# Peptides against a protein of PDB entry 3V4O: the designs that were tried, part 143

Target 1, 234 residues: chain A of PDB entry 3V4O
Amino acid sequence: DQPLAKDKVALLIGNMNYREHPKLKAPLVDVYELTNLLRQLDFKVVSLLDLTEYEMRNAVDEFLLLLDKGVYGLLYYAGHGYENFGNSFMVPVDAPNPYRSENCLCVQNILKLMQEKETGLNVFLLDMCRKRNDYDDTIPILDALKVTANIVFGYATCQGAEAFEIQHSGLANGIFMKFLKDRLLEDKKITVLLDEVAEDMGKCHLTKGKQALEIRSSLSEKRALTDPIQGTEY

## One batch from the design tools (peptide; made by RFdiffusion4, then SolubleMPNN)

Design b2_p22_3_s4 (from b2_p22_3, 14 letters changed)
Fold by OpenDDE base, seed 4:
Structure b2_p22_3_s4 (fold): chain B 234 residues (1-234), chain A 22 residues (1-22)
Amino acid sequence: as target 1 above (234 residues)
Amino acid sequence: MLKLQSYDPHLGKEAYAAYLAA
């Protein structure tokens, strides 16, 4: 049986021009290219750049309003970030230096809210560092997640490690997107697709030993980004 | 040789350099 999506919605956030932190370059290109690819997959895509905390929270809220039972939801983030106690934090461009969890958006909180919508698939593609933020001692207390078996995390890097972009005279992808874009349109279970991306990344001398994709999933069905939208598969 | 910029705000632009194999 071919899995069907009620709808497919994606929110893409690329933060580059930080006010009090080093500026990045790749998120612009990465968001643009991923937007085009996801649209080819019939995703409804909202792409935003350089969001303040207020804007990020609003964007996430609006994204959540588009989710419903059976909807495929995809959140992509490229920018500064950190991971404390297993929780991923996306850093807005107006975050102070140093930033704390109260200044950032917790991905796991977003996941919890997505679960309340009874989505068909929840995909998080996080192109950010996952190092501990030593300036934040806050221990987030999150509600327990439901057992929905429809969750996929694609971390651009492994736990405690860094994500990178290529620096040269022109515009270039981040390391994660460099490999992801070559496979994203393939009709494969999303975890299988990401596994192949991980292998491609591992063959590159530039990233070997420096950045490795981590896939964390609880996905009990053969869900793919190519899955047709209900009522349009004919 | 390509230079890598870490997304870690605590690191500089000269973090890593390597050859792109494929």
Scores: peptide ipSAE 0.165, ipTM 0.615, DockQ to the pose 0.292
Fold by OpenDDE base, seed 3:
Structure b2_p22_3_s4 (fold): chain B 234 residues (1-234), chain A 22 residues (1-22)
Amino acid sequence: as target 1 above (234 residues)
Amino acid sequence: MLKLQSYDPHLGKEAYAAYLAA
């Protein structure tokens, strides 16, 4: 049986031009290329660059309003970030130095809200550093998650590690997107697809020992980004 | 390569939905 999506919606955020933190380059290219790929997969895509805290919160809120039962939701983030106590925090461009959780958006909180929508699939692709933020000693109080078995996290890097850009003249992909883009259109269960991306990264001389993809999932159904939208011909 | 699809993040649900549908 071919799984069907009620709809497919993606929010892509790339933060580069930070006010009080090092500027990045790869998020621009990565967001562009991922947008193109997801469009080919019939996702409705909103792509945004260099968002302030207010703008990020607003974008996420509006994204959530588009989710409903059976909808595939994909959130991609490229930029500065950190991970404290297993929670991922996306850093807006206007975040202070140092930033704290109150200045950032918690991915797990977004997941909780997505679960309330009874989505068919929740995919998070996080291209950010996952190092501990020593300046944030707050233990976040998060709402309890439901057991929905429809969640996939693709972390561009290992826990406690850094995500990297390709270093050469001009604009280039981040390491994660470099490998993801070659497989994203494949008709495979999303966790299988990401596993193959992980293998590709591991075989590359540029990334071996430097950056590795981490997949964290609870996905009990064979859901793929290529799944057709209900009511359409396929 | 398709151009980046962006919208004003200060807009409301209706504008967001319209952008996605375009």
Scores: peptide ipSAE 0.028, ipTM 0.540, DockQ to the pose 0.022; fails the geometry check
Fold by OpenDDE base, seed 1:
Formats: structure tokens, C-alpha cells, sequence
Structure b2_p22_3_s4 (fold): chain B 234 residues (1-234), chain A 22 residues (1-22)
């Protein structure tokens, strides 16, 4: 019994041209390649680069409007970020130096809103650092999440660790996307797919001891990004 | 050798490492 998605919607954000922070390069290529792959999987994809705080919040709001019961929602972020007390914060390009939670978007807040839509699957792919931001002294109080058993987090790096991009001649992928793109089209449960990506990343001597994929999920069904959309014939 | 750029704007580091193609 093949699981079906009511629809499949993805929001991809790549921030690289920061005003008050070091500029990045890989998010451009990573967003582009992921866009093409997800479109091959029949996702409706909105891809945006270099978003201000206002633009990011608006993009998330519009993304949420496309979510409904049974819809697969995927949020990808590549850029600067941090993690405080288990909460992931995406940093807009106009964030001040130093940035604080009030300047950033909390992923867990987005997840809470996605749960309210009764989505069929919630996937977060976060290609950002997960180090604590010592300049942020705010402890966010978040509403408790519902038990939906349909959440998958793919963290490009371990908790408390950094994510990296490779800088060489021309444009190249970040470490996470370099391995993710090779497997993303496979018809496998998303957690299994990500686990294999983690293994591939682990075989690379460049990233050993520097970056490792972390998977956090409550997915209780065999949901795959390749799952067909309800109403379509194959 | 390849240069690695950290996504940490405050505490990020750069490093060079030997790269093996995957």
C-alpha cells in the first residue's frame, strides 16, 4: 500500500550575501540543484536567495498557506544559523552583528505551524551551523508540539558543530548537498535515504571529524519524497 | 587541497584539507 501525498510543496532558502556577516557561496548552487531534483519529484518548489528578515517571514507565511491535510512540506535552508537549547535559528541576510533570536526565524515555530495544517510529512533540511550563539541570551518559550509522527530533521552537521562549504575553483556544493543530491531521487523512506547520505558523508576523509549528518525523526510511516500525489495516475 | 568555509558568522573557521572524491 503505497503512501500518497495530497500535494508536495517545498520552500528552499539560501542566504549568502550577508550585510554584517561573512559571505557564503555554496547556498547558490545548493538551492539550484535541490530545486531541480525536487521538481523531478513533482514538488511545487519556491526557491529564494538572500532574504531579509521580512522577506523570510513572508516566504514562510506563503509556504504555510500551501500546506493542508496530507500535504508533504519540505523546508530547506542553507546559510548562517545557530542552535540554542534545541531550537534552530535561521539568520536573514540583514541580521545585525551580533544577531539574536528576535532577528532570526525559529525552525521549531515553523514546525508548530506546519503541524496545525495536518500535513502528511514535514521535512526540514538544515544546512547551517548548530553552534550555540553566545550573544543570544534569550531563552525562547515555545508551544508544545503535537504528536504527529511525521517529522524528519536532516541536520547537515551535529549538534554544537559547524557546517562547511568547499571553496575551490568555480562554484561547488556544500558538504551536505554534495552527498544528498546523489540519493535524493531514490524511492526510499526519507529517513533511510538520509541515513545512507550520512554513510556516504562518513566515507569522505575531508569531513571526518569535522561534519556529520544528524537525523532526527518521529516518522512512523514509510513516507518517501518519491511518493505519488493523490489523484495522479502512474 | 580544498578550503573549507564555516557557516558560523561569529566563530567560523577556515581550513584546508585533502579531498577525496566521493
Amino acid sequence: as target 1 above (234 residues)
Amino acid sequence: MLKLQSYDPHLGKEAYAAYLAA
Scores: peptide ipSAE 0.135, ipTM 0.613, DockQ to the pose 0.300
Fold by OpenDDE base, seed 5:
Structure b2_p22_3_s4 (fold): chain B 234 residues (1-234), chain A 22 residues (1-22)
Amino acid sequence: as target 1 above (234 residues)
Amino acid sequence: MLKLQSYDPHLGKEAYAAYLAA
């Protein structure tokens, strides 16, 4: 019995033209290529660039409205970010310098809301730095998560480290997407797929000792991005 | 067919759904 998705929905956010922080380049290409791949996997994809805090919150709200029981939800973010006390924060392009949690979107809060939708799978692909933000000493008050056993985090870099893009050329992928795109269409459990991506990053001379993928998951079923949508089985 | 842009915060659910369906 192959797992089935009721639907598959993805929100891709690439922030690069920051107002008060260094500009990035890779999110443009990364979002573009990931969009094409996910659409080949029959995901309904919304791809957005350079979102303000207000726009990001609204995009997430609209994304959540499309989630329902059994739906596969995927959130991809490429941009500036930080991690405090195990919580990941995505930085909008209009965030002040320095930014705090109130200026940013907490991924774990989004996860909580996704769990309320009784989704079949929750995938977070976070292509951002994971350094602690010393300018933010607040501990966010988050609601307790449910035990849904359907959560997968793919962190582009290890805890406390940076994520990188290739800047010595023209338009190019970030490091994470460079390897992810080669395997994304494979019919494998998502955690297995990401593990292979991690190995690729570890073997490559370009990234060895520089950037390492971290996988954090609680997934009790063999769910894959290639899983067919209910009613469209091949 | 692929469209990359900044989100218009004034777009409603219908517009968002239309984008997904396109």
Scores: peptide ipSAE 0.029, ipTM 0.524, DockQ to the pose 0.022

Design b2_p22_4_s1 (from b2_p22_4, 7 letters changed)
Fold by OpenDDE base, seed 2:
Structure b2_p22_4_s1 (fold): chain B 234 residues (1-234), chain A 22 residues (1-22)
Amino acid sequence: as target 1 above (234 residues)
Amino acid sequence: MKELVPENEEERKLIEEELKEA
């Protein structure tokens, strides 16, 4: 039987104009491209660029308000980030240098809140570096996640590694988005789709040994981004 | 995310090619 989504909602955040950190370029294009693709998949998409900590937290709060039982929630982030002790932290544009966890948004905390909404699917696409932040020695104490079996993480890179963007002649693309966009509309289980993206990325000579997609999932159902919305005919 | 800086001319060309395909 075809899985159904009660609704499909996505929050896309692209941070590039950092105040105290190197500026990026790809998030602009990547967010735009992903927005268009997700809209084709009938997602309700909120796309935001260059968010401060306050704005990011508000955006997440608003995003969570759109989630409910059976809703597909997708969070995409492109920007600076780090990973400490298995927790992913998205860095706002006004984050200090160095930044710490209290300056950033913890993805796993967002996941916890999404679980409380009893979502049908939780997808995180994190186009950020996953290197440890040596300036943050805080061990996050997070509430235990529920066993919902509806979680998919697509990391642009593997643990301890960096995610890259290509910049040349005013153009910029994230490596992750470059390959993701070619597969995103496919009617496949999201983990299968991401696995194919991983293989495509693996063929990129520029990032071999530097960046590799990681999929982390607990998804017990064959859910796809193409799943139709309940009560609708497309 | 960080900028992928080419280490040589070959990598530079590869970057250019990748951008053209996008």
Scores: peptide ipSAE 0.424, ipTM 0.847, DockQ to the pose 0.743; fails the geometry check
Fold by OpenDDE base, seed 5:
Structure b2_p22_4_s1 (fold): chain B 234 residues (1-234), chain A 22 residues (1-22)
Amino acid sequence: as target 1 above (234 residues)
Amino acid sequence: MKELVPENEEERKLIEEELKEA
């Protein structure tokens, strides 16, 4: 009758205090805001800031342990990143300059592992740049994904572009989260929700021509972040 | 993610206003 989640689990990572790269500020606020919203949606949320490579890998491992058949999994990342050959790489705070793929976490690898858990929904919200890293000439060999038709990518920016934060007088916000937070609680199919966010963000004068939300999905069912958890009232 | 650095006073003001709305 209605799509049900066995559970809902989210891992939120915000990296700001990079050792060898420009420091950021917005991830702190963005992670906080998203944490509160997802908890209202009955997600089990693990929120972490300023993770080293080792810590990020451990966090992902722990996140995966919470996933199981029918579980909704959401990964949010705010920080430095890049995209090579369609693969998204999250940059840990201790990454060298320049960084390479072996220093970073590949989102598509995480997706593969999530699929192995037979999750009900896999949502990736990536607030990172998607420019090619010219210092990384590695062509990753990734395992083929399964056909699960339950994958949604919300990229803060389009292919080859940058994702921005704005700062003033100690305040900071990511452009992506600025608009995402206003719609996240809506009871809508996640792709529809993100499409509305894309339109809202498209009206932002600051980032017109510089940043645009991209949605990539294969979602054959009406799945929403508001979907109830099995065994609970809905 | 990178900081959007304003190129002029108008953009600076716009950033300030956007942050107030958040």
Scores: peptide ipSAE 0.609, ipTM 0.928, DockQ to the pose 0.731
Fold by OpenDDE base, seed 4:
Structure b2_p22_4_s1 (fold): chain B 234 residues (1-234), chain A 22 residues (1-22)
Amino acid sequence: as target 1 above (234 residues)
Amino acid sequence: MKELVPENEEERKLIEEELKEA
């Protein structure tokens, strides 16, 4: 009765040293911490920092090659981003100012490709702002998505809002990762886990009224990041 | 992501406390 993953693969991207946009600090630490945690969960983790558009696209392509039927796929992104018409865009470090969708990677496009792989679970953890980019007038035309009921979005913030990092005396941490890391190893359905993270983050006085975790999911099975890999001892 | 810039000394202290707890 225990759900099983054929394999578990994660791609973690942290962009901080932007060329034409404000530099960030937390992605370095956040990616590192999440890498350690996901490896404890037996994920095959690829962690990359400060990717150009070309590098990001290649990384995603390679990530997709590791996905197959029943595989758990997790994509984490920390950096600049925006959301237009419900589509999330990750901003590469070499993106121009202003950037447009053609300069960025659309998460929903990645999801579509993951669905084609018949993955067992698709998790997106997006630590980025979700404000509208007024300089992007393009309306993405996405292919129709399949009904797979295995999708979970964990947004660091709600629609139209910003995601924050805090820093002091050389230390930095994203607000999202600050609370996510405390629960990530729990053996719970991923949506339940994220709900608990949302409550924890909601108690943060610094970001009350400014940032709130949002969960968007269609998950019909009790899938957890702790689910064992098929063929292994558990 | 965006840097949360403290608006006053009190918020600065809160940031320090949050980072210490991490």
Scores: peptide ipSAE 0.616, ipTM 0.928, DockQ to the pose 0.724
Fold by OpenDDE base, seed 3:
Structure b2_p22_4_s1 (fold): chain B 234 residues (1-234), chain A 22 residues (1-22)
Amino acid sequence: as target 1 above (234 residues)
Amino acid sequence: MKELVPENEEERKLIEEELKEA
């Protein structure tokens, strides 16, 4: 009774060279490392860096075209972000200062569109801050989500908190990716895997009391990133 | 995300060691 994926598709976005906001360094390395790992898991991976709003929207549209019934979809984002009223917003590199919701991509809107594709699994790995954006008082009008019980959110940090990167002498790494990469290839239910990552990350003395992984899931089946693709010899 | 800025020499050393272990 091994769960099967119709296909496995991932979109990885790393934004670091912002025009009007502080520059980051870790997204470059983090996207690269995650790309290699997901390819080992037979994901079709599209990895993009430093996307404008227009480019990000196009990338998401193309990603959605690859999704269909039973397909595993994974979206990873590393960069600036914020969370207002339970909605997560990814910030493009050309976003103004201050940025508003109309300048950003709402993750929950993407989820809604993924649900319409009847995917087998929807995984979001969001390596961004989750602080309230005080300069944005708009409440987005979102369509109601369906009850699909195939959704997993891995937040690099808890609600209202920040996600960090460390850097020294030309080396850089996001705290989230530092621990995620050590377990990503394990054949475990994705929620169990992320829980172990949370424990590992919790042992980091640098971010104790500052950053903690949050798992938000509605997953009624034992689905893993290692699940084989239907029709392939495993 | 944002850069974790060390507040003292000890934290700086911790960052250095964490990156070496990667």
Scores: peptide ipSAE 0.578, ipTM 0.919, DockQ to the pose 0.709

Design b2_p22_4_s2 (from b2_p22_4, 7 letters changed)
Fold by OpenDDE base, seed 1:
Structure b2_p22_4_s2 (fold): chain B 234 residues (1-234), chain A 22 residues (1-22)
Amino acid sequence: as target 1 above (234 residues)
Amino acid sequence: MVELVPENEEERELIEEYLKEA
């Protein structure tokens, strides 16, 4: 009675070397480590670093082409970002300063397109800030989403808050990935897994009151990243 | 994400402790 994935596909994007914004360090390490972990989970992983707007849009398009009915899709993003009116925006490395929604990729739009592919599971892991962008006065109007009950958001931080990395002592994981990587391989419902990560992060004195994992889910089945692919035995 | 910049000595110490656990 174990849930089955038709396939498992992940797109990982880490943006660090911004042209007009502060450079980051953690995305390099985070994408690398997450790639290895997801491959251990038999995901087909595409990992990309320092994408321009054009490249990011192309990567998402290609990712969507790999999705189909019953496929598990996972999108991970590490970089600059913001959240306006409940919509998450990923910032490309060539985004202007200040950036606006027209310069960025809206995660909810990607979700809509994933739903159209009739995926079995949609997981978003967003290691970005969720502060309001005051320079973006646009209000995106999204079409109504389908009721698929297979969506999981793992936000590295709470709404209106920041996600952090440590830069002064060389390369290190971002805060989110530091805790996520320790549990990602566990055979648990993805929401349960993320909840445990949230508890682990909550014990960190450094980020207490500054950063906390937020889970948003409509997942109505016991789906896990460890779920076997159809036609395979584990 | 953004760089976590310590604002005081206490935070500096927490960062050092955090890095030791990594």
Scores: peptide ipSAE 0.528, ipTM 0.916, DockQ to the pose 0.744
Fold by OpenDDE base, seed 4:
Structure b2_p22_4_s2 (fold): chain B 234 residues (1-234), chain A 22 residues (1-22)
Amino acid sequence: as target 1 above (234 residues)
Amino acid sequence: MVELVPENEEERELIEEYLKEA
């Protein structure tokens, strides 16, 4: 009855040293800590910082090559971003000002490609703002998604809102990672885990009314990040 | 992500408390 993963692969991207946009600090710490946690969960983790558009696209391509039937895929992104028409866009460090969709990576496009690999679980953890980019007039035409019932989005913030970090007094986790890291190792269905993180974040007086975790999922099985890899001892 | 900048003394105190709990 224990769900099994054929393998577990994660791509972590933290963009902070933007050329034409405000610099961030938290992605450095957040990627580092998340890397350590996911490795404890037996994920094969590729962690990258400050990626250009070209590098980000290559990283995603390489990540997709590691995915196959039954593989758990996790994509984490910390940096600048925006959301237009329900589509999430990750902003590379060399993106122009203003940036547009052609300069960025669409998460939903990545999801489509992950579905083609027949993955066992698709998890997106997006620590980015979700505000509308008024400078992008592109209406994305995405290929129809399959009904795979194995998708989980953990948004650091709700639609139309911002995700925050505190740059005062040196390096610190972003708000999302601060709460996520405390529960990530728990053996719980990933949606249940994220729900608990949402409650923890909701108790933070600093960001109340400003940032709230949002979970969007279609997950019909009790899949957890702690699920053992098929063929291994457990 | 964006930097959370305190707008008043109350928010500054909240940030300090937040950092202490980190």
Scores: peptide ipSAE 0.513, ipTM 0.909, DockQ to the pose 0.748
Fold by OpenDDE base, seed 5:
Structure b2_p22_4_s2 (fold): chain B 234 residues (1-234), chain A 22 residues (1-22)
Amino acid sequence: as target 1 above (234 residues)
Amino acid sequence: MVELVPENEEERELIEEYLKEA
């Protein structure tokens, strides 16, 4: 039988107007477009821009309150970020320069909390750089994740690399969203969908050798963003 | 994310082409 989601909830965060870091532009457009797409997929979408650390933490808390057993949860982030020891950190707009882990939100911590909610699917779409932050020597000790086999990471770029946007011509999608938006509504297993996005991105001459989509997943079932919500017509 | 800044004319052209497809 077709997999059913109890509900579908997404939190989209786009940080652009950093106080102590370079300004970005793409998150505005990317969040807007992704919001519209996910709403077409019957996601309950909370879209927020330019969040401080406090606001980001609150947003995540509120997001978690919407999660429950069998709920599909999707977290999208566009902004500055880094990756240390396999842990992804989203940078709030009021983060100091340089920022450290205590100034940022750890995605893996959010995942852990999502698992506690017994979500049906956990999707992370991270449009951020994944370079090592040399100014952060903290080795986070995270709680072990459960074996839920329902986790999908879509990284805008590969490990140790940067994710790009183009600013000089005005507003435009980031590289990741440019390709993601064309496939997002397809009724396919989310990992298959992202794999196709990766191939599309791989054909882009502009970012060859600079940015490549990475998929990290433990998804033992065929789950798609198009999966119907339980109790609704499909 | 970071801004993709063209390093040469070839990259500028690639950016222009990219933007036309956007």
Scores: peptide ipSAE 0.529, ipTM 0.917, DockQ to the pose 0.743
Fold by OpenDDE base, seed 2:
Formats: sequence, C-alpha cells, structure tokens
Structure b2_p22_4_s2 (fold): chain B 234 residues (1-234), chain A 22 residues (1-22)
Amino acid sequence: as target 1 above (234 residues)
Amino acid sequence: MVELVPENEEERELIEEYLKEA
C-alpha cells in the first residue's frame, strides 16, 4: 500500500545577502522555484530569504511546531554552510567572519528535534558547501539520534567539497536546484529520485570533479514527496 | 554555495552551454 503523510510541511531558507561573506544569487531563484514545486506536491511551504541567526532559529522553531506524528517534514537550505565532523551548519546572513558553530544552525540538531515530533519523513536538501571550517574547532556533542528509518539527506555536494552557482550571467539556478527541479515532481521513492538527480548532475561537464550530489539516507519505507495526505482525496 | 568562476576558456564555454540549457 502507498504510504500516506499525515501532512506535508516544508521550510525553505535562502540566504544570499550576507553581511560579512560573499553574496550569492541563486538562493533567490532556487527558493522560489522549489516553493512552487513543493506546493504542487501539496506541501505547506514556508519560504524565507536572508535570515539572521535569530530569524533562522525562529523559523525552525515555527517549522517544528507544524510537525507532528506522521507529518512529512522537508528542510531546504541554500546559502553558505560548512560541515565539521559530519555535522552540517547553515550560516545566517549576519554570521560573523569567521563564523563558528555557535553562530550557525546545526542540521543534525534540527533532525533530532524533528524525530521528537515522530514525523513520518524527514528530508533535508542542503545546497551549501561542505568544506570543513578551520575556524571552528568545536566538536559538537549531540544527543544520539533515534532509529526512525525515515531520514533522507540530499547534499548538493560531497563532503569536503563546494556547491556552486553561476553569478556572471544574471539570475540562474544553483547547480543542485537546476537538476533537482526537473525530477522533484516524479512519483518515486525520494532516495530513488535523488539518485536520478545525482546521475543527471554527473553528466554535467561543468561540475565534473567539482560538485556531486550525495545522498545519505535511512529510509526503510517507500516514501515519496508525492505521497498523498491522509484523509484527502485527490 | 560559492561562485563558480571559470578558470580557463574551456570552462567559460561550459558555463555558456550550461546557461543555454537553463
């Protein structure tokens, strides 16, 4: 039987106008397009741009309030970021230079909180660099995650690598979103969908050897973004 | 994200091709 979502909620964050870091362009377009796509998938979407640390934390808190047992939660982030010791950090626009973990939002911490909500699916789409931040020597000690088998990470790039956008020719999608958007509406298990996106990205000569999609998942059920919401008729 | 800056003419051409397909 087809899995059902109790509800589907997405938080999309695009940070581009950084105060102390290089400005970006793609997050504007990427968030907009992803918003439209997810709405077509009957997600309740909150899309926000250029969030300060405080605003990001508040947005996440509000997002978590919308989550409950069986709800599909999707977090998309486009902006600056880094990864230290397997932990992904989203960088707010008001982050100092250099930034540290205390200035940023830890994705794995958000995941922990999502697990507490007993969500049906937790999807993270992280369009950010994954290079180590040498200015942050903090080893985050997070509470152990539960074994929920409902987690999917779509990283725009590999560990230790960068995620790219093209700025010289006006507004354009980031590399990740360019390929993701073409498949996002497909009725496939989310990991299968992302795998296809990875293959599409792999065919891009521009980013070969520079950027590749990484999928990290613990998903024991055939859950898709297209899964219908329980109690609804389509 | 970071800006993809072409390192050579070949990459510039690839960018142009990429943008054309967008």
Scores: peptide ipSAE 0.522, ipTM 0.915, DockQ to the pose 0.756

